# Peptides against a protein of PDB entry 3T7K, part 139

Target 1, 248 residues: chain A of PDB entry 3T7K
Amino acid sequence: KAEKILARFNELPNYDLKAVCTGCFHDGFNEVDIEILNQLGIKIFDNIKETDKLNCIFAPKILRTEKFLKSLSFEPLKFALKPEFIIDLLKQIHSKKDKLSQININLFDYEINGINESIISKTKLPTKVFERANIRCINLVNDIPGGVDTIGSVLKAHGIEKINVLRSKKCTFEDIIPNDVSKQENGGIFKYVLIVTKASQVKKFTKLINDRDKNETILIVEWNWCVESIFHLNVDFTSKKNVLYQKK

## One batch from the design tools (peptide; made by RFdiffusion4, then SolubleMPNN)

Design b2_p21_6_s2 (from b2_p21_6, 11 letters changed)
Fold by OpenDDE base, seed 5:
Structure b2_p21_6_s2 (fold): chain B 248 residues (1-248), chain A 21 residues (1-21)
Amino acid sequence: as target 1 above (248 residues)
Amino acid sequence: DYEKEEEELKKLIEEVKKKYE
């Protein structure tokens, strides 16, 4: 059926998209439309797997969903597109009224607002954002909204290698892991990096660390610090936004 | 909450999609 529908076109574009969706198309696509999209070089996946070499995300806008945040770790992210791209494309293809010899949909017209070429270009870098920031090992409190698995998965996608989950009420100094990174000439390395949710946790962890490992560098941040870093694909250590405690 | 936002946006986009059918 898809072949018959597409037969009216003299030439078909190849968009070469391997995509996931977030904030759109929760009901998926029918079999015919999937086949049509496939013929146009558009493959939509349900989940993110490294083996699929995903290069595209569909979303109505910038979102804080797991899929959206992880899409910024694609190698590279080629396109971040509004769902209207697919909608308009399928509409044009299914239209019986238009004597269209060619599909006339340009994907560049459907870019997500706020995901610009600067962001896209950074996804071509050989390193991940937290890797560039010398953050390899972090401590994450267990009561973080969204859950440690989801948050941890996003962080790992962006270059964090080890996530230590802290039982916020029961943890001791010995439970806190150091950020094991070799000293580089340029850039601040924090020995202890923690993501917390409450002011009480800041007080607790700062006391534990300062009492047992005096004069070491500490960075305690909120989840939003990570999100902002991901959205910019850059860690700005000069910003105090979402930083709860910093000792250089 | 991003989950609530996602669900609301999904519904909105599906409604828009139906208008193109």
Scores: peptide ipSAE 0.188, ipTM 0.817, DockQ to the pose 0.470
Fold by OpenDDE base, seed 4:
Structure b2_p21_6_s2 (fold): chain B 248 residues (1-248), chain A 21 residues (1-21)
Amino acid sequence: as target 1 above (248 residues)
Amino acid sequence: DYEKEEEELKKLIEEVKKKYE
């Protein structure tokens, strides 16, 4: 059926998209449309797997979903597109009225606002954002919204190697892991990096660390600090936004 | 606020569905 529908076109584009969707197309596509998209070089996956070599995200806007955040770790992310790309494409293909010899849809017309070429270019870097920032081991409180698995998965996708989950009410100093990164000459390395949700946790962890390891560097941030870093694919250590405690 | 974001996301999903239908 898909072949018959597409037969009216003399040339078919090959978009070469391996994509996931977030905030759109929850019900998926019908079999015919999936086949049509496949014929156009558009393959949509349900989940992110490294083996799939994903290069595209469909979303209505910048989102804080696991899929969206992870899409910025694609190698590279080639396209971040609005769902209207697919909608318009399928509408054009199913339209019987238009004696269109060619599909005339430009991907660039459907870019997600805020995901610019600068961001896309950074996804071509050989390193991940937190790797570049010398953050490889972090402490994460167990009561973080979204859950430690989801948050941890996102962080790992962006170069954090070890996620230590802290039980906020029961943790001791011994439960806190250091950010074990070899001192690179030009970058301030924080020995302790923590993602917390509450001011009480800041007080607790700062006390625990300072009482036992007084002279060490500490970075305590909100999840939003990580999100902003991901959205920019850069860690700005000069910004105090979403930083709850910093000791250099 | 995570709850607000989820609600907004739900709204967006519904809007996109309507456009697709």
Scores: peptide ipSAE 0.021, ipTM 0.550, DockQ to the pose 0.794
Fold by OpenDDE base, seed 3:
Structure b2_p21_6_s2 (fold): chain B 248 residues (1-248), chain A 21 residues (1-21)
Amino acid sequence: as target 1 above (248 residues)
Amino acid sequence: DYEKEEEELKKLIEEVKKKYE
């Protein structure tokens, strides 16, 4: 069926997209449309797997979903596109207008607002954003919205190697892990990095650390600090935005 | 905050679905 539909075109584009979707197409595509997309070099996956070498994300806008955040860790992310690309493409293909010998849809016309070439170019870097920031081991409170598994998965995709989950009400100093990174010449290394949700947790953890490991460097941030770092593919240590406590 | 974002996402999904139909 797909071959018959596409036979009217003299030449088919090859978009070379391996994509996931977020905030769109939750019901998937019918078999014919999937076949059409495949013939155009567009393969859509249900989930992110490293082995699939994904290079594209479909979303209506910048989202804070697991898929969107992880898409910025693709190597590289080639395209971040609005779902209208697929919609318009399929509409054009299914249109019985005899006069269209070619598919005339340009990927660049469907870029997600706010994902610019600067961001895309950073996905070509050999390192991940938190790796570049010398953050390898973090502490994460167990009551974080979205759940520790989802948040942890996103952080790992962006270069965090070890995530220690803290039971916020029951944890002691011994439960807090250090960020074990060798001193690199460029950039500040924080010995303790924590993601928390409440001001009371800031007070608790700062006290625990300062009482037992005096004069060590501490970074306590909100989840939004991580999100902003991911969206920019850069950690700005000069910004106090979403930083709850910092000791250099 | 998280709940609001999820609700917004659901709305967006529905809107895109309508455009695709």
Scores: peptide ipSAE 0.022, ipTM 0.547, DockQ to the pose 0.858
Fold by OpenDDE base, seed 2:
Structure b2_p21_6_s2 (fold): chain B 248 residues (1-248), chain A 21 residues (1-21)
Amino acid sequence: as target 1 above (248 residues)
Amino acid sequence: DYEKEEEELKKLIEEVKKKYE
């Protein structure tokens, strides 16, 4: 059926998109439309898997969903597109009114606002954002909104290798892991990096660390600090935004 | 605020759905 629909076109574009969707197309596509998209080189996946070599995300705008945040870790992210790309494409293909010999839809007209070439170019870097920032091992409180699995998965996608989950009410100093990175000359290394949700946790962890490991470097941040770092694909250590405690 | 974001996301999903239908 898809072949019959596409037969009216002399030449079909190959968009070469391997995509996931977030904030759109929750009901999926019918079988005919999936086949049409496949013939145009557009494959939409339900979940992110490394083996699929995903290069595209569809979303109406910048979102803080797991899929959107992870899409910025694609190698590379080629396109971040509004769902209107698919809508207009399918509309044009199904239209019987226009004797269109060619599909005329430009991907660049459907870019998500705020995801510019600067961000896209950074996804081509050989390193991940937290890797570049010398953050390899972090401590994460267990009561974080969104859950430790989701948050941890996003952080791992962006170069954090080890996530230590802290039981905020029961943890001791011995439960806190150091950020064990080799001292590179070109970046501030924090020995202890923690993501917390409450001011009480800041007080607790700062006390525990300072009492047992005096004069060590500490970075305590909110989840939003990580999100902003991901959106920019850069960690700005000069910014105090979403930083709860910093000791250099 | 996660709750606010979820609500906004739901609205966006519905808007996109209407455009697709």
Scores: peptide ipSAE 0.023, ipTM 0.628, DockQ to the pose 0.781

Design b2_p21_6_s3 (from b2_p21_6, 8 letters changed)
Fold by OpenDDE base, seed 5:
Structure b2_p21_6_s3 (fold): chain B 248 residues (1-248), chain A 21 residues (1-21)
Amino acid sequence: as target 1 above (248 residues)
Amino acid sequence: DWEKEKKELEELIKEVKKKYE
């Protein structure tokens, strides 16, 4: 059926998109439309798997969803597109009135606002954002909104290798893991990196660490610090935004 | 998946709140 519909076109574009969707297309696509999209080189996946070599995200705008944040870790992210791309494409294909010999939809016309070429270009780097920042091991409080699994999954996608979950009310110094990175000459290495949700946790963890390991470097941040770093694909250590405690 | 949709909506709400704070 899809072949019959597409037969009216002399040439078909190959968009070469392997995509996930977030904040759109909750009802999915019918079988015919999926086949049409496939013939145009557009494959939509339900979940993110590394083996699928995803290169595209569909979303109405920049979102803080797991899928959106992880899409910025694609290697590379080629396109971040509004859902209107697919909508307009399918409308044009199903239209009987237009003696259109060609599908004339340009991907660049459907870019998500705020995802510019600078961001896209950084996804081509051989390293992940937290890897570049010398953050390998982090401590994460167990009461974080969104859950440790979701947050942890996003962080791992962006280069965090080890996530230690802290029971904020019961943890001791021995439960806190160091950020095990080799001293690189370029950039500040924090021995202890923690993501927390409350000021009381800052007080607790700073005390625990300073009492037992007084001269070591500490970085305590909010989840928003990580999100901002992901959106920029860069960690700005000069910014105090979303930093709760820093000891160099 | 209702749970997925709910989660996405919650994240959207958080984004909107942040813009106005």
Scores: peptide ipSAE 0.025, ipTM 0.554, DockQ to the pose 0.068; fails the geometry check
Fold by OpenDDE base, seed 2:
Structure b2_p21_6_s3 (fold): chain B 248 residues (1-248), chain A 21 residues (1-21)
Amino acid sequence: as target 1 above (248 residues)
Amino acid sequence: DWEKEKKELEELIKEVKKKYE
């Protein structure tokens, strides 16, 4: 069926997209449309797997979903596109107007607002955003909304190697892990990095650390600090936004 | 469910803002 539909075109583009969708196409695609898209070099996957070498995200806008955040860790992310790309493409293909010898849809016309070439270019870097920031080991409170698994998965995708989950009510100093990073020349290294959700946690952890390891550097942030860092693919240590406690 | 996830993350952000601002 797909072949018959596509037969009217003299030449088919190869978009070479391996994509996931978020915030769109909840109902998926019918079998014919999937086949059509496949013939055009567009493969849509349900989940993110490293083995699939994903290079594209479909979303209506910038989202804070796991898929969207992880898409910024693709190597590289080639395209971040609005779902209208697929919609318009399929509309054109299914159009009975015989006069179309070629599919005329440009990917660049469907870029997600706010995901510009600067962001895309950073996905080509050999390092991940938190790796560049010398953050490899973090402490994450167990009561974080969204769950430690989801949050942790996103963070790992962006270069955090070890996530220590803290039982906020029961944790002691011994439960807090240091950010074991070799002194790299370019950037501040925080010995203790924590993501917390409550002011009481800030007080608790600062006290625990300062009482036992008084002279060490501490960074306590909100989840939104991580999100903003991901969206920019850069950690701005000069910004106090979403930083709850910082000791240099 | 992306909607659920989005909502949870957004709620986290809102909650944190209320507590620290």
Scores: peptide ipSAE 0.025, ipTM 0.527, DockQ to the pose 0.040; fails the geometry check
Fold by OpenDDE base, seed 4:
Structure b2_p21_6_s3 (fold): chain B 248 residues (1-248), chain A 21 residues (1-21)
Amino acid sequence: as target 1 above (248 residues)
Amino acid sequence: DWEKEKKELEELIKEVKKKYE
């Protein structure tokens, strides 16, 4: 059926998109439309798997969903597109108008606001954002909204290798892991990096660390610090935004 | 559920802001 529908076109584009969707197309696509999209080089996956070599995200806007955040770790992310791309494309294809020589849909017209070429270009870097920031091991409180698995998965996608989950009420200093990175000459390395949700946790962890390891560097941030870093694909250590405690 | 996740994360941000600002 898809072939018959597409036969009306003399030439078909190959968009070469391997995509996931977030915040759109909750009901999925019918079989015919999936086939049509496939013929146009658009493959939509339900989940993110590294083996699929995903290069595209469909979303109505910048979102803080797992899929969206992880899409910025694609290697590279080629396109971040609004769902209207698919909608308009399918509308054009299903149109009963006379034989069209070509499908006239430009991907660049459907870019998600805020995901510009600068961001896309950074996804071509050989390193991940937290890797570049010398953040390899982090401590994450167990009561974080979204769950430690989801948050952890996002962080790992962006270069964090080890996530230590802290039971905030029960943890001791011995439960806190150091950020095990070699001191690089040009970058401030924080020995302890923590993502927390409460002021009481800041107080607790700063006390625990300072009492036992007094002269060490500490970075305590909220989840939004990570999100902003991901959205910019850069960690700005000069900014105090979303930083709850910093000791250099 | 992306909606749930989004909401939870947004709530977290709000809570943090209230507690630390």
Scores: peptide ipSAE 0.023, ipTM 0.516, DockQ to the pose 0.039
Fold by OpenDDE base, seed 3:
Structure b2_p21_6_s3 (fold): chain B 248 residues (1-248), chain A 21 residues (1-21)
Amino acid sequence: as target 1 above (248 residues)
Amino acid sequence: DWEKEKKELEELIKEVKKKYE
């Protein structure tokens, strides 16, 4: 059926998209439309796997979903597109009235607002955002909204290697892991990096660390600090936004 | 899996409130 529908076109574009969707197409696509998209070089996956070499995200706007945040770790992310791309494409293909000899849909017309070329270009870098920031090991409180698994998965996608989950009410200094990175000539290294949810946790962890490991560098941030870093694909250590405690 | 995604989105968007214990 898909072949018959596409037979009216003399030439088919190859968009070369390996994509996931977030915040759109929750009902999926019918079999015919999936086949049509496949013939146009558009393959949509249900989940993110590194082996799939994903290069595209469909979303109505910038979102804080796991899929969207992880899409910024694609190598590279080639396109971040609005769902209207697929909608308009399928509409054009299914249209019987349009004697169009060619599909005329340009990917660049459907870019997600706020995902610009600068962001896309950074996904071509050989390193991940937290890797560049010398953050390898972090401490994460167990009561974080979204759950430690989801948050941890996003962080790992962006270069964090080890996530230590802290029981916020029961943890001691011995439970806190250091950010074990070699000194690099350029860039600040924090020995202890923590993501917390409450002011009481800041007080607790700063006391624990300062009492037992005096004069060490500490960075305590909110989850939003990580999100902003991901959205910009850059860690700005000069910004105090979403930083709860910093000791250099 | 829309409900799961929606829930995830809501949780991830939720502002971390600074509370004292």
Scores: peptide ipSAE 0.027, ipTM 0.539, DockQ to the pose 0.038

Design b2_p21_6_s4 (from b2_p21_6, 9 letters changed)
Fold by OpenDDE base, seed 1:
Structure b2_p21_6_s4 (fold): chain B 248 residues (1-248), chain A 21 residues (1-21)
Amino acid sequence: as target 1 above (248 residues)
Amino acid sequence: DWEEEKKELEKLIEEVKKKYE
């Protein structure tokens, strides 16, 4: 039993982690190890639910998985840790050789490369990254890799309220929704925001919009534009990277 | 160059696809 294993320690740390895993621990944990982790204040969940108030992600590195991208929307994300944290922790606990009276594992030694305090601090903001960018309604092509549900779920986690799925081959101007954001004083609002997968779609949508709604602002981007924005928890409108078409 | 942008987009799409498969 986990209690018997942990009894050798005089004091147990409480890490207070509510975590999901991505790119690691595919086989999960045995029952004893789960119980051990739970007693140390580490709870690992299979899926992300808002009600669970998750604050941690385990991953070997920065990943573009749904779980990783959504973890950056946690309120706040306290820790992004390498799986070696759990591995070393369990090794220390199961070790018979170490007359260790205390568990000596520091969370800060296991931070994922590239997730720094600047990123963590931004997860404490009351707004989401796309909310701050005045992007609330977007158009998404139906043939996007990863699927509209997964992509849409990530986008919603980061503040997009409405996702309109476009049938790329059959869509008309009437199928395109405007980004309905009240003109706040401080920033450029794009009336039409689209995520596309092909150059032909850029040509199509620009033509449709320009022919029917002249002189309106348009932003057409790749999925990677969204990913980069999420990784930085900031939208840089000065960057042309991953922007396919922009009309201000 | 639009052709270069297209190629880059295709490359990026493939990268994204691999991450979600």
Scores: peptide ipSAE 0.018, ipTM 0.382, DockQ to the pose 0.049
Fold by OpenDDE base, seed 3:
Structure b2_p21_6_s4 (fold): chain B 248 residues (1-248), chain A 21 residues (1-21)
Amino acid sequence: as target 1 above (248 residues)
Amino acid sequence: DWEEEKKELEKLIEEVKKKYE
């Protein structure tokens, strides 16, 4: 059926998209449309797997979803597109009235607002954002909204190697892991990096660390610090935004 | 200062929860 629909076109574009969707197409696509998209070089996946070499995200806007945040770790992210790309494309293909010999949909017309060439270019870097920031091991409180698995998965996608989950009510100093970056020669290194959800946790962890490991560097941030770093694909250590405690 | 920061953090936490659930 898809072949018959596409037969009216003399030449088909190859968009070469391996994509996931977030905040759109919750009901998926029918079998015919999936086949049409496949013939146009558009493959949509349900989940992110590294082996799939994904290069595209469909979303109506910048979102803070797991899929969107992870899409910025694609190697590279080639396109961040609005769902209207697919909608308009399928409309044009299914249109019987338009004696269109060619599909005329330009990807660049459907870019997500706020995802510019600068961001896209950074996804071509050989390193991940937290790797560049010398953050390899972090401590994460267990009561973080969204869950430690989801948050941890996003962080790992962006270069954090080890995530230590802290039981916020029961943890001791011995439960806190250092950020082991001994192999990294350049940049500011925080020995202890923590993501917390409460002011009481800041007080607790700062006390625990300062009492047992005096004069060490500490970075305590909220989840938004990580999100902003991901959205910019850069960690700005000069900014105090979303930083709860910093000791250099 | 810390109380205000706490409120802001709580608000942000709720936003994250809504997006990941």
Scores: peptide ipSAE 0.017, ipTM 0.387, DockQ to the pose 0.051
Fold by OpenDDE base, seed 2:
Structure b2_p21_6_s4 (fold): chain B 248 residues (1-248), chain A 21 residues (1-21)
Amino acid sequence: as target 1 above (248 residues)
Amino acid sequence: DWEEEKKELEKLIEEVKKKYE
């Protein structure tokens, strides 16, 4: 069926997209449309797997979904596109009226607002955003909205190697792990990095750390700090936004 | 269903986003 539909075109583009969708196409695609998209070099996956070498995300806008955040860790993310790309593409293909010899849809016309070439270019870097920031080991409170697994998965995708989950009410100093990063010459290394949700946790952890390891550097942030860092693919240590406590 | 759970989680994340905007 797909072949018959596509037969009217003299040449088919190969978009070479391996994509996931978020915030769009909840109902999926019918079998014919999937086949059409496949013939055009567009493969849509349900889930992110490293083995699939994903290079594209479809979303209506910048989202804070797991898929969207992880897409910024693709190697590289080639395209971040609005769902209208697929919609218009399929409309054009299914249109009987258009004696179009060629599919005339430009990917660049469907870029997600706010995902610019600067962001895309950073996904080509050999390092991940938190790796570049010398954050490899973090402490994460167990009561974080979204759950430790999802948050942890996103963070790992962006270069955090070890996530220590803290039981906020029961944790002691011994439960807090240091950010074990070899002293790289060019960046402030925080010995303790924590993602917390409440002011009470800030007070607790600062006390625990300062009482036992008084002279060490501490960074306590909200999840939004991580999100902003991911969206920019850069950690701005000069910004106090979403930083709850910082000791240099 | 794990997929459903993920979907709900994604919704939750977006809702949280809206609260902080």
Scores: peptide ipSAE 0.017, ipTM 0.442, DockQ to the pose 0.064
Fold by OpenDDE base, seed 5:
Structure b2_p21_6_s4 (fold): chain B 248 residues (1-248), chain A 21 residues (1-21)
Amino acid sequence: as target 1 above (248 residues)
Amino acid sequence: DWEEEKKELEKLIEEVKKKYE
C-alpha cells in the first residue's frame, strides 16, 4: 500500500532520521504510515538504545522528559523537530488533489524553538557534558523526584560513569563516594559531588564531609543544575544558580 | 507521593519552559 501511495511522486526525499518521540504521537502510527516514513528514510523508535544510533528527537517544545534530555547526548543530534513535520509530510503524501511531483518539506522549518545550531554543534563533540566538566562519580539522594533510575539514566547518557545512591536519612560519611578524576590542569575538580533535594541534606552532608575530610572540595547541587547543564551542553562553574553548596 | 512528585516535576518543567521561551 505504501508503495502505491508513493508511486505518484517522481522523486522521494531521504531524510535519514532515526528518531524518538516525546510529548507527541502517544497513539503511535498505523502500519501504512510507518512504511511510508521508512521509505522516506524516517525511522521512529519507541526507546533509546545506543545501538540504534539515534540522531533525531520529535517534541512540541523543549521538555524535561528522559527522552528529551537523553536526545541531547546523541552522537550527534542532527535534528530536533516539531511533530508537525511528520503531520504535514503525511498529509501531503495522502493528498490526492495535488499533482505534486515532489515532496517539498524542509526540515529546517520545523526546528524546536530553543534548540539552535550552537546546541546541535556541541553534540558533535567527542566528549559528554559532564565528562568535560570532570564529573565522573556522583552521589544522588534516594528521595529525588523522578526516581534514581530515570535521573541516573539521564546522567549516565551525559558522561557520568558512577552513580552512588545515598539513603538520605541513614547514610554516613563512608557511604559517600569521591569523584575519582585525575587532576587536569584546566578546571576545578570537586572531590565530592552530590545531587540533593532538601536544605537539611546540605547541612548533613557538608557536616559529614567536613568533619572527616576537612580540606576537600565539595559541590552540592539541585537536579536543575544538571538539567541546565544538559540544555546548554556546558557546565558553568561561575554560576551559582541551583548550587546549594560549593567549597573550592 | 508519586503524583505530587509528578506535579512538581511538571511545574519545574513549566518553569524551565518559560525561561527558554
Scores: peptide ipSAE 0.015, ipTM 0.412, DockQ to the pose 0.078; fails the geometry check

